# Ledger of designs, part 11: peptides against a protein of PDB entry 6FBK

Target 1, 90 residues: chain A of PDB entry 6FBK
Amino acid sequence: EDTGVRVELAEEDHGRKSTIALRLWVEDPKKLKGKPKDNGAIEFTFDLEKETPDEVAQEMIESGFFHESDVKIVAKSIRDRVALIQWRRE

## One batch from the design tools (peptide; aimed at target 1 E43)

Design b2_p15_6_s4 (made by RFdiffusion4, then SolubleMPNN; from b2_p15_6, 7 letters changed)
Fold by OpenDDE base, seed 4:
Structure b2_p15_6_s4 (fold): chain B 90 residues (1-90), chain A 15 residues (1-15)
Amino acid sequence: as target 1 above (90 residues)
Amino acid sequence: PVYRLNPKTGEVTKL
């Protein structure tokens, strides 16, 4: 499923840390119900052991980056990227 | 623009 939200590593992952730097941005706005005002990107660190995509997505909503109705697709975009990164580490 | 978000604290910085 294409969420319309892109999530990429903001730095090289050497598989040494439990935290990774990510960058998230909207690639296809029509996939979201809300309409973000600016077309920016969000950089953040994600702790693979302590954080969950849903928690991070919720924080993004609370910060005003996305509409509350889009929390799940934002979380999914993060989850999918995180899973891919973890699979590459194995 | 690019923003830096700390999911734990909610701190947002515009870069």
Scores: peptide ipSAE 0.721, ipTM 0.950, DockQ to the pose 0.944
OpenDDE base, seeds 1, 2, 3, 5: peptide ipSAE 0.714, 0.718, 0.715, 0.716; ipTM 0.948, 0.950, 0.949, 0.949

Design b2_p15_7 (made by RFdiffusion4)
Pose (drawn by RFdiffusion4):
Structure b2_p15_7 (pose): chain A 83 residues (1-30, 38-90), chain P 15 residues (1-15)
Amino acid sequence: EDTGVRVELAEEDHGRKSTIALRLWVEDPKDNGAIEFTFDLEKETPDEVAQEMIESGFFHESDVKIVAKSIRDRVALIQWRRE
Amino acid sequence: PKPPREFKVKSEIPE
């Protein structure tokens, strides 16, 4: 399927960086803006950041697993491109 | 405890 929540890199991926800057926005909901944040790959969880975005007023409380996966896919996509 | 996270919100939506 598709999530409709786009999550992409914010800064050039340099490798061997434990923290990455990401940008999240929505194009299909099936603030209306971009959300930039940092993510620690070895420590922080996509679900943790998703909940913070919930507790910060971006999405609904029960819309957490959806946003958590969208971030998770980008983290996965970055690490697969990191071989 | 972990400090609160910073979210930088921009009104511009990239393509």

Design b2_p15_7_s1 (made by RFdiffusion4, then SolubleMPNN; from b2_p15_7, 7 letters changed)
Fold by OpenDDE base, seed 2:
Order: sequence, then C-alpha cells, then structure tokens
Structure b2_p15_7_s1 (fold): chain B 90 residues (1-90), chain A 15 residues (1-15)
Amino acid sequence: as target 1 above (90 residues)
Amino acid sequence: ARPPRVFNVSKEVPE
C-alpha cells in the first residue's frame, strides 16, 4: 500500500550492525489527514533489535512532525522499509 | 526515562 510517506536508507547498509540510518519524508501529502509542519526529510537512527516502527512514529508525533491521526500511516511506512531492509539482509 | 529521539531535518528531499 502506498502510504504517501517515503522511507529510505540514509546510509549504505552492510548488514553489520543492528542500527540503521533512515530518512523519511512526505511524498504525497494528500494521503495524510494532517498537514505536515515542514516539507523536509527527517533523518534518524533505528535499532532493528530494540525499537519498533510504532514507537518511532509516536515519537515523531510528539516532536510535532505529524498529527496524531497519522501515527499509523507513518508507522506503516517505517515498518515497510524496515521489512525490506531485513529481507535484503537474508 | 529514555532520552528524546534525535531527529535531523533537511530541507532538501531526495529526488
């Protein structure tokens, strides 16, 4: 499903560490219920062993990047990318 | 408590 939110690796993944650098930005704002505060790319680290997409998405909301109504769509975008990364590591 | 997550914002998005 197209969430309208794009998530990509901010670094090359060599599959050596559990932490990865990600970049997230809105590609189709019409898919979101709220208006993004800024139209930039958000870079952050994600620990594949300790963190979850839902928790990170919630932290983004708490930081004011997205409206609370969009937490699930943001989480899904992160989850989908993380899944792809993990699949590529196999 | 866990420290606040670090988010780095860039105005330029990948094309």
Scores: peptide ipSAE 0.651, ipTM 0.884, DockQ to the pose 0.848
OpenDDE base, seeds 1, 3, 4, 5: peptide ipSAE 0.648, 0.651, 0.650, 0.650; ipTM 0.883, 0.883, 0.884, 0.884

Design b2_p15_7_s2 (made by RFdiffusion4, then SolubleMPNN; from b2_p15_7, 6 letters changed)
Fold by OpenDDE base, seed 4:
Structure b2_p15_7_s2 (fold): chain B 90 residues (1-90), chain A 15 residues (1-15)
Amino acid sequence: as target 1 above (90 residues)
Amino acid sequence: MKPPRVFRVSPEIPA
């Protein structure tokens, strides 16, 4: 499923640390129920061992980046990228 | 209370 939200590494991953830098932005706004306040890219760090996509997504909503109804979509986008990164590390 | 997460917003979207 294409969430319409893209997440990419903001830095090269050497698989040495649990913390990675990510960049998230909306590619297809029509897939979201609400309208993001910003049309830019959101950069943040993600701890592969301590954090979850749902937690981070919720924090983004609380920060006003996305509508509360889109928390699951945002979480999925992060999850999909994180999974890809972890699979590449194996 | 959980410390607020730091988010950096860039107006530039990667190609």
Scores: peptide ipSAE 0.658, ipTM 0.887, DockQ to the pose 0.816
OpenDDE base, seeds 1, 2, 3, 5: peptide ipSAE 0.657, 0.658, 0.658, 0.657; ipTM 0.888, 0.888, 0.889, 0.888

Design b2_p15_7_s3 (made by RFdiffusion4, then SolubleMPNN; from b2_p15_7, 7 letters changed)
Fold by OpenDDE base, seed 3:
Structure b2_p15_7_s3 (fold): chain B 90 residues (1-90), chain A 15 residues (1-15)
Amino acid sequence: as target 1 above (90 residues)
Amino acid sequence: SRPPRVFNVSKEIPK
């Protein structure tokens, strides 16, 4: 499903590290209930073994990037990309 | 106490 939030790899994935660099940005703001604070791309690292999309999404909200009502949609966007990356590694 | 996650924001959005 199109969440209106796009997540892409910020680096080439060779399938060797447990950590990956990601970029996240809003492509369709109408999909969100709140108004994002920034309109830029957010770059961050994600540990495939230790972290979860929900936890990272919550941290983004705590940092003020998104409204708390949009935690699930943000988490889903991260989850979908992470799942795709993991599938490609198999 | 967990340190705050590092988020780097760029105004340039990838195509």
Scores: peptide ipSAE 0.656, ipTM 0.886, DockQ to the pose 0.829
OpenDDE base, seeds 1, 2, 4, 5: peptide ipSAE 0.653, 0.655, 0.655, 0.653; ipTM 0.885, 0.886, 0.886, 0.885

Design b2_p15_7_s4 (made by RFdiffusion4, then SolubleMPNN; from b2_p15_7, 6 letters changed)
Fold by OpenDDE base, seed 4:
Structure b2_p15_7_s4 (fold): chain B 90 residues (1-90), chain A 15 residues (1-15)
Amino acid sequence: as target 1 above (90 residues)
Amino acid sequence: SRPPRVFKVSKEIPP
């Protein structure tokens, strides 16, 4: 379902490396319980082999980007995009 | 303890 959080590739994925560049931002703030501290896009790298959406989401919370109550929705948004990318690679 | 993740914030939101 629509999490209200959008995640996109920040660079073209050639499917040759395990690390991808992602960009994440809030598209519908009403879907979140808390209020994000920033109104911009968050860019970061994600290792498809070593990292998980949940732990990255936790790190975003710790960095103050989102409220702790929204960790799961953020994780889901990352997971959904990562899954899509992986499916396209196959 | 692992190093903090690097996050780059841009005020520009893609379409």
Scores: peptide ipSAE 0.661, ipTM 0.889, DockQ to the pose 0.854
OpenDDE base, seeds 1, 2, 3, 5: peptide ipSAE 0.655, 0.658, 0.659, 0.658; ipTM 0.888, 0.889, 0.888, 0.889

Design b2_p15_8 (made by RFdiffusion4)
Pose (drawn by RFdiffusion4):
Structure b2_p15_8 (pose): chain A 83 residues (1-30, 38-90), chain P 15 residues (1-15)
Amino acid sequence: EDTGVRVELAEEDHGRKSTIALRLWVEDPKDNGAIEFTFDLEKETPDEVAQEMIESGFFHESDVKIVAKSIRDRVALIQWRRE
Amino acid sequence: SAEDLPTVKLERKPH
């Protein structure tokens, strides 16, 4: 399927960086803006950041697993491109 | 595009 939540890199992916800057926004919901944040690959969880975005007033409380996966896919996509 | 949208910087909680 599709999530409709786009999560992309914020800074050029340099490799061997344990923290990455990401940008998240929504195009299909099936603040209306972009959200930039940092993510620690070896420590932080997509679910943890999703909940923070919940507790920060971006999405609904039960919409956490959906946003967590959208971040997770980008983290996965960055590491697969990292071989 | 994200460039066409207002940008918000998220302040994170410590791990």

Design b2_p15_8_s1 (made by RFdiffusion4, then SolubleMPNN; from b2_p15_8, 6 letters changed)
Fold by OpenDDE base, seed 4:
Structure b2_p15_8_s1 (fold): chain B 90 residues (1-90), chain A 15 residues (1-15)
Amino acid sequence: as target 1 above (90 residues)
Amino acid sequence: SIDDLPIYKLKRKPL
């Protein structure tokens, strides 16, 4: 499902470490319930072993990047990309 | 595209 939120690697993934750098940005704002505060890409680290997409999404909400009502779709976008990265590693 | 967007660093909470 297209969440309207894009998540991509911010660095080359060699599949060697559990922490990866990602960038997240809104591609289709109409998919969101709220209006993001900023129109930019959010760069963040993600620990594939210790963190969950929902937790990171919550942090983005708390940082003011997204409306609280969009936490789940933001989390989904992260989850989908993370899953793809993990599948690619295998 | 991503190249045209400003980059914001997410301040992360310690694990």
Scores: peptide ipSAE 0.680, ipTM 0.895, DockQ to the pose 0.863
OpenDDE base, seeds 1, 2, 3, 5: peptide ipSAE 0.679, 0.680, 0.679, 0.680; ipTM 0.894, 0.895, 0.895, 0.896

Design b2_p15_8_s2 (made by RFdiffusion4, then SolubleMPNN; from b2_p15_8, 5 letters changed; failed a check: too like the target's own chain)
Amino acid sequence: SFEDLPIYKLKRKPL

Design b2_p15_8_s3 (made by RFdiffusion4, then SolubleMPNN; from b2_p15_8, 6 letters changed)
Fold by OpenDDE base, seed 4:
Structure b2_p15_8_s3 (fold): chain B 90 residues (1-90), chain A 15 residues (1-15)
Amino acid sequence: as target 1 above (90 residues)
Amino acid sequence: SFDDLPVYKLKRKPL
């Protein structure tokens, strides 16, 4: 499912570290329930072994990037990209 | 693409 939120690697992944740098931005705001404060890319690290997309999404909401009602869609966008990265590493 | 957007660094909570 297209969440309207894009997540891409902010750095080249050589598959050596458990932590990766990602960038997240809204591509289709119509798919969100709320309106994001800013129209920029959020850069963040993600530990593939220790963190979950839901936790990181919640941090983004707490930081004011998204409305609380969009936590799940944001989490899904992160999850989808992380899954692709992990599958590519195998 | 994201290269044309301003970049915000997410302040993360310690694990």
Scores: peptide ipSAE 0.669, ipTM 0.889, DockQ to the pose 0.873
OpenDDE base, seeds 1, 2, 3, 5: peptide ipSAE 0.669, 0.668, 0.668, 0.668; ipTM 0.889, 0.888, 0.889, 0.889

Design b2_p15_8_s4 (made by RFdiffusion4, then SolubleMPNN; from b2_p15_8, 6 letters changed)
Fold by OpenDDE base, seed 3:
Structure b2_p15_8_s4 (fold): chain B 90 residues (1-90), chain A 15 residues (1-15)
Amino acid sequence: as target 1 above (90 residues)
Amino acid sequence: SFDDLPVIKLKRKPL
């Protein structure tokens, strides 16, 4: 599913660290229920072993980047990228 | 490409 939210690695992944740097930005705002606060990219760390996409998405909501109603699609975009990264590591 | 977008660093809560 295309969430309209893109998530990409902000660094090379050599499969050695549990923590990675990601960047998230809105590619299609019409997929969101609310209007994003900013049009830039959000850079954030993600611990593949300790964190969940839902928790990180919630932090973005609390920081005011997205409306509360969009937490699930933001989380999904992170989850999909994280899964892809993990699959590539196998 | 996202290279030209302004970047905001999300301040993460401690784990």
Scores: peptide ipSAE 0.655, ipTM 0.893, DockQ to the pose 0.810
OpenDDE base, seeds 1, 2, 4, 5: peptide ipSAE 0.655, 0.654, 0.653, 0.652; ipTM 0.894, 0.893, 0.892, 0.890

## One batch from the design tools (peptide; aimed at target 1 I42 F44 S63)

Design b2_p16_1 (made by RFdiffusion4)
Pose (drawn by RFdiffusion4):
Structure b2_p16_1 (pose): chain A 83 residues (1-30, 38-90), chain P 16 residues (1-16)
Amino acid sequence: EDTGVRVELAEEDHGRKSTIALRLWVEDPKDNGAIEFTFDLEKETPDEVAQEMIESGFFHESDVKIVAKSIRDRVALIQWRRE
Amino acid sequence: SKPKREFKVHKDIPKS
């Protein structure tokens, strides 16, 4: 399927960086803006950041697993491209 | 406990 939540890199991926800057926005919901944040790959969880975005007023409380996966896919996509 | 996270909110939506 598709999530409709786009999560992309914010800064050039340099490798061997434990923290990465990401940008999240929505194009299909099936603040209306971009959300930039940092993510620690070895420590922080996509579900943790998703909940924070919940507790910060971006999405609904039960819309957490969806946003958590969208971030997770980007984290996965960055590490696969990191081989 | 962890510090509160900070989000930079941008009004401009990038295009995919």

Design b2_p16_1_s1 (made by RFdiffusion4, then SolubleMPNN; from b2_p16_1, 5 letters changed)
Fold by OpenDDE base, seed 3:
Structure b2_p16_1_s1 (fold): chain B 90 residues (1-90), chain A 16 residues (1-16)
Amino acid sequence: as target 1 above (90 residues)
Amino acid sequence: SKPKRKFKVLKEVPVS
């Protein structure tokens, strides 16, 4: 499913560590209920063993990047990328 | 209290 939010690796993944660098940005704003405050990309680290997409998405909302009504779509975007990364590691 | 997550905002979208 195309969430309109893109998430990509900010570094090459060698599958050796649990922490990865990710970049997130909006490709299709029409798919969001609210209007993002910024139009750039957000770079952050994600611990595959300790953190969850929902928690990170909530932190983004609290930081003012997205409307609270879009927390689930943002979380899904992160989840889908994380799942793909883990799939490639297996 | 939970520490704030570090978010680095990039002005340019890093699309290859």
Scores: peptide ipSAE 0.614, ipTM 0.872, DockQ to the pose 0.741
OpenDDE base, seeds 1, 2, 4, 5: peptide ipSAE 0.611, 0.613, 0.612, 0.612; ipTM 0.871, 0.872, 0.871, 0.872

Design b2_p16_1_s2 (made by RFdiffusion4, then SolubleMPNN; from b2_p16_1, 6 letters changed)
Fold by OpenDDE base, seed 2:
Structure b2_p16_1_s2 (fold): chain B 90 residues (1-90), chain A 16 residues (1-16)
Amino acid sequence: as target 1 above (90 residues)
Amino acid sequence: SKPKRVFKVLPEVPVS
């Protein structure tokens, strides 16, 4: 389903490294229970081999970007993008 | 504890 949170590559993926740069932002705030502090995009690196969407989402919560009740929504958004990236790499 | 993840906050959403 549409999480209302968009995640895109912040760089061109050549499939050469396990780390990728991602950008995450809210497209539909109505789908979130909390109100994000920022209205811009969050850029971060993600290690496809060592990290998980849930871990990164939790770290975003701890950093104050999203309410704790939205951790799963954020995690799903990251997971979906990561899965797509991995699919295209094959 | 583990190192704090770096999050770069951009002023606006990407428009392209």
Scores: peptide ipSAE 0.647, ipTM 0.888, DockQ to the pose 0.748
OpenDDE base, seeds 1, 3, 4, 5: peptide ipSAE 0.641, 0.630, 0.638, 0.631; ipTM 0.886, 0.884, 0.886, 0.884

Design b2_p16_1_s4 (made by RFdiffusion4, then SolubleMPNN; from b2_p16_1, 7 letters changed)
Fold by OpenDDE base, seed 4:
Structure b2_p16_1_s4 (fold): chain B 90 residues (1-90), chain A 16 residues (1-16)
Amino acid sequence: as target 1 above (90 residues)
Amino acid sequence: AKPKRVFKVLPEVPVS
């Protein structure tokens, strides 16, 4: 499902470490209920073994990047990319 | 209280 939020690797994934760098940005703001704080990309690290998309999404909300009502959309976007990355690793 | 996650804000959206 197209969440309107894009998440991509910010680095080359060699499949050797659990931590990866991700980049997230809004492609279609109409799919969000709130207005994103920035129109640029957000770069962050994500631990494939210790962290969850929901936790990271919550932290993004707390940081003011997205409206609280869009937490699940953001989480899903991260989840989808993470799942794809993990799938490629296996 | 956990450490605040570091988010690097880029000025624009990546091309790819």
Scores: peptide ipSAE 0.638, ipTM 0.886, DockQ to the pose 0.801
OpenDDE base, seeds 1, 2, 3, 5: peptide ipSAE 0.637, 0.634, 0.631, 0.630; ipTM 0.885, 0.886, 0.884, 0.885

Design b2_p16_2 (made by RFdiffusion4)
Pose (drawn by RFdiffusion4):
Structure b2_p16_2 (pose): chain A 83 residues (1-30, 38-90), chain P 16 residues (1-16)
Amino acid sequence: EDTGVRVELAEEDHGRKSTIALRLWVEDPKDNGAIEFTFDLEKETPDEVAQEMIESGFFHESDVKIVAKSIRDRVALIQWRRE
Amino acid sequence: SKRERFKVLPYEERHA
């Protein structure tokens, strides 16, 4: 399927960086803006950041697993491109 | 707050 939540890199991926800057926005919901944040790959969880975005007023409380996966896919996509 | 962690940008500035 598709999530409709786009999560992309914010800064050039330099490798061997334990923290990365990401940008998240929505195109299909099936603030209306971009959300930039940092993510620690070895420590922080996509579900943790998703809940913070919940407790910050971006999405609904039960819409957490969806946003958590959208972030998770980007984290996965960055590490696969990191071989 | 937890919201201070997040930098909110206009939609047109969504791409790096």

Design b2_p16_2_s1 (made by RFdiffusion4, then SolubleMPNN; from b2_p16_2, 5 letters changed)
Fold by OpenDDE base, seed 3:
Structure b2_p16_2_s1 (fold): chain B 90 residues (1-90), chain A 16 residues (1-16)
Amino acid sequence: as target 1 above (90 residues)
Amino acid sequence: SVRDRFRVLPREERLA
């Protein structure tokens, strides 16, 4: 499923540590119900063992990057990338 | 801190 939100690694993943750097940006704003700010990208670290995509998405809403109605689609975009990274580590 | 967690980058910093 295309969420319209893209998430990529901001660093090379050697599969050694649980914390990774990610970059997130809106690729297709039509997929979102709200009107997010037109930023370049949001860079952040994510702990694969301790954090959840839903919690991080909530933090982004609280920071004003996205409308509360889009929390689940943002969370899904993070989840999909995180899952892909974990699959490649196996 | 959530305030310092997210770094906003310009468009040229997007990884294609």
Scores: peptide ipSAE 0.661, ipTM 0.885, DockQ to the pose 0.726
OpenDDE base, seeds 1, 2, 4, 5: peptide ipSAE 0.661, 0.659, 0.659, 0.660; ipTM 0.885, 0.885, 0.884, 0.885

Design b2_p16_2_s2 (made by RFdiffusion4, then SolubleMPNN; from b2_p16_2, 7 letters changed)
Fold by OpenDDE base, seed 3:
Structure b2_p16_2_s2 (fold): chain B 90 residues (1-90), chain A 16 residues (1-16)
Amino acid sequence: as target 1 above (90 residues)
Amino acid sequence: SVRDKFRVLPREEARA
């Protein structure tokens, strides 16, 4: 499902580390309820064993990147990419 | 707490 928010690997994944570098950006702002900050992309490390998409999304909201009403769509975007990465690892 | 691990990149660097 197209959330309007894109998440991609910022590094090659060899399936060896529990952490991955991700890059997130808005491709279709019309799919968001609020207007996000004018950012090119947000790069961050995601710990596959300790973090959850929802928690990271909440941190992004608190940082002011997105409106609180869009926390779920942001979380879903991260979750979908993480799932694909994990599926390829297995 | 909100972490300080979010790095904002320009649109030019957004895509891998």
Scores: peptide ipSAE 0.621, ipTM 0.879, DockQ to the pose 0.730
OpenDDE base, seeds 1, 2, 4, 5: peptide ipSAE 0.621, 0.620, 0.619, 0.621; ipTM 0.879, 0.879, 0.879, 0.879; seeds 1, 5 fail the geometry check

Design b2_p16_2_s3 (made by RFdiffusion4, then SolubleMPNN; from b2_p16_2, 5 letters changed)
Fold by OpenDDE base, seed 3:
Structure b2_p16_2_s3 (fold): chain B 90 residues (1-90), chain A 16 residues (1-16)
Amino acid sequence: as target 1 above (90 residues)
Amino acid sequence: SVKDRFKVLPMEERLA
């Protein structure tokens, strides 16, 4: 499903470490209930072994990047990209 | 720190 939120690798993944650099931004704001604070991209490190998309999404809400009602769609966007990365590593 | 975790990049830099 197209969440309207895009998540991409900010670095080449060699499959050697548990952490990856990601960039997240809104492509289709109509898919969100609230209006995002910024129209740029959010860059961050994600630990594939210790963190979950839901927890990271919650942190983004706390930081004010998205409305609380959009936490699940943001989490799904991260989850989908992480799942794809994990799949390619296997 | 959650405050330092997320770096905001402008549109010009988000693709490179």
Scores: peptide ipSAE 0.610, ipTM 0.877, DockQ to the pose 0.787
OpenDDE base, seeds 1, 2, 4, 5: peptide ipSAE 0.609, 0.608, 0.606, 0.609; ipTM 0.877, 0.876, 0.876, 0.878

Design b2_p16_2_s4 (made by RFdiffusion4, then SolubleMPNN; from b2_p16_2 with K2V R3K E4D H15L)
Fold by OpenDDE base, seed 4:
Structure b2_p16_2_s4 (fold): chain B 90 residues (1-90), chain A 16 residues (1-16)
Amino acid sequence: as target 1 above (90 residues)
Amino acid sequence: SVKDRFKVLPYEERLA
C-alpha cells in the first residue's frame, strides 16, 4: 500500500551493522490525516535488532513532524523499508 | 536524545 511517506537508505547497506541510516519524507501529503511540516527529509539511524518502527514513529510525533493520527502510517512506511532491507540481507 | 535523533535536510538532499 502507498502510504504517501517514502523511506530510503541514507547510506549503502553492506549487511554488517545492526544499525542503518534512513531518510524519510512526505511524497503525497493527501495520504496523511494531519498536515506535516514542509521539511525536505528527516535523516535518522535505526537499530534493526533493538528498535521498532512503531516506537520510532512515536518519537517523530513527539518531535512534531507528524500529527498523532498519522503515527500508524508513518510506522508502516518505516516497517516496509526495514523489511525490504532485511530481505536483501538474506 | 529524541531532540538530537532526527536531522532535518533540505529538499535537495532527499534522494542524495
Scores: peptide ipSAE 0.640, ipTM 0.881, DockQ to the pose 0.789
OpenDDE base, seeds 1, 2, 3, 5: peptide ipSAE 0.638, 0.640, 0.638, 0.639; ipTM 0.881, 0.882, 0.881, 0.882

Design b2_p16_3 (made by RFdiffusion4)
Pose (drawn by RFdiffusion4):
Structure b2_p16_3 (pose): chain A 83 residues (1-30, 38-90), chain P 16 residues (1-16)
Amino acid sequence: EDTGVRVELAEEDHGRKSTIALRLWVEDPKDNGAIEFTFDLEKETPDEVAQEMIESGFFHESDVKIVAKSIRDRVALIQWRRE
Amino acid sequence: SSREVTVKGRTFKVHS
């Protein structure tokens, strides 16, 4: 399927960087803006950041697993491109 | 427009 939540890199991916800057926004919901944040790959969880975005007023409380996966896919996509 | 939201020490930069 599709999530409709786009999560992309914010800064050039340099490798061997334990923290990465990301940008998240929504195009299909099936603040209306972009959300930039940092993510620690070896420590922080996509679910943790998703909940913070919940507790910060971006999405609904039960919409957490969906946003957590959208971040998770980008984290996965960055590490696969990192081989 | 831009603003910042901080939750549990984390800062979200919002661009609208």

Design b2_p16_3_s1 (made by RFdiffusion4, then SolubleMPNN; from b2_p16_3, 9 letters changed)
Fold by OpenDDE base, seed 3:
Structure b2_p16_3_s1 (fold): chain B 90 residues (1-90), chain A 16 residues (1-16)
Amino acid sequence: as target 1 above (90 residues)
Amino acid sequence: STSERVVRGKTFRVTT
């Protein structure tokens, strides 16, 4: 499903580390219930062994990037990209 | 421009 939030690798993944660098931005703001307070892209590291999309999404809410009502669609966008990356590693 | 926000030790780099 298209969440309107895009997530991509910020650097090439060679499948050697448990951490990956991601870049996230809003591509279709109409998909969100609230209006993002910031424009542009957000870069962050994601630990495939220790972190979860829900927890990282919640941290983004607390950082003021998104409205709290959008935590699930943000989490989904991260989850979907992480799943694709993990599948490519297999 | 680029800035950073930190929440519970996790850094988010913001580019506008």
Scores: peptide ipSAE 0.816, ipTM 0.961, DockQ to the pose 0.897
OpenDDE base, seeds 1, 2, 4, 5: peptide ipSAE 0.814, 0.815, 0.815, 0.815; ipTM 0.960, 0.960, 0.960, 0.960

Design b2_p16_3_s2 (made by RFdiffusion4, then SolubleMPNN; from b2_p16_3, 10 letters changed)
Fold by OpenDDE base, seed 5:
Structure b2_p16_3_s2 (fold): chain B 90 residues (1-90), chain A 16 residues (1-16)
Amino acid sequence: as target 1 above (90 residues)
Amino acid sequence: ETFEVEVRGKVFRVTR
């Protein structure tokens, strides 16, 4: 499903670290229930062993990047990308 | 334009 939120690797993943660098941005704002307060791309590290898409999404909400009503769509976007990255590491 | 936001120790770098 197209969430309207894109998540890509911000750095090349060599599959050597438990952390990855991600870049997230809104590609289709009409897919969101709320309006993001910022139009920029967000870069952050994601610990594949310790962090979860839901928790990171919640942190983004607390940071004010997205409306609370969009926490699930943001989490899904992160989850889907992380899953793909993990599958590629196999 | 780039700035960082930190929440509970996690840093988010925003580039506009």
Scores: peptide ipSAE 0.828, ipTM 0.964, DockQ to the pose 0.915
OpenDDE base, seeds 1, 2, 3, 4: peptide ipSAE 0.827, 0.827, 0.827, 0.827; ipTM 0.964, 0.964, 0.964, 0.964

Design b2_p16_3_s3 (made by RFdiffusion4, then SolubleMPNN; from b2_p16_3, 10 letters changed)
Fold by OpenDDE base, seed 2:
Structure b2_p16_3_s3 (fold): chain B 90 residues (1-90), chain A 16 residues (1-16)
Amino acid sequence: as target 1 above (90 residues)
Amino acid sequence: SESFRVVNGKTFHVKR
């Protein structure tokens, strides 16, 4: 499913750390119910062992990046990318 | 431009 939110590695992943650096940005704003205030990319770390896409997405909402109604779509975009990264590590 | 937002100890680095 195309969430309209793009998530990519912000740095090369050698599979050695439990944390990864991600970059997230809106590719298709029409997929979101709210309108993001910024049109930039958000870079952040993601701890594969301790953090969850839902919790990080919620923090992004609290930070004011996205409307609360879009928490699930943001979480899904993170989840899908994280899953892909984990698959590549296998 | 760049900015940082911190929520619950997590840092988000914004690049516009």
Scores: peptide ipSAE 0.790, ipTM 0.953, DockQ to the pose 0.934
OpenDDE base, seeds 1, 3, 4, 5: peptide ipSAE 0.788, 0.789, 0.788, 0.789; ipTM 0.953, 0.953, 0.953, 0.953

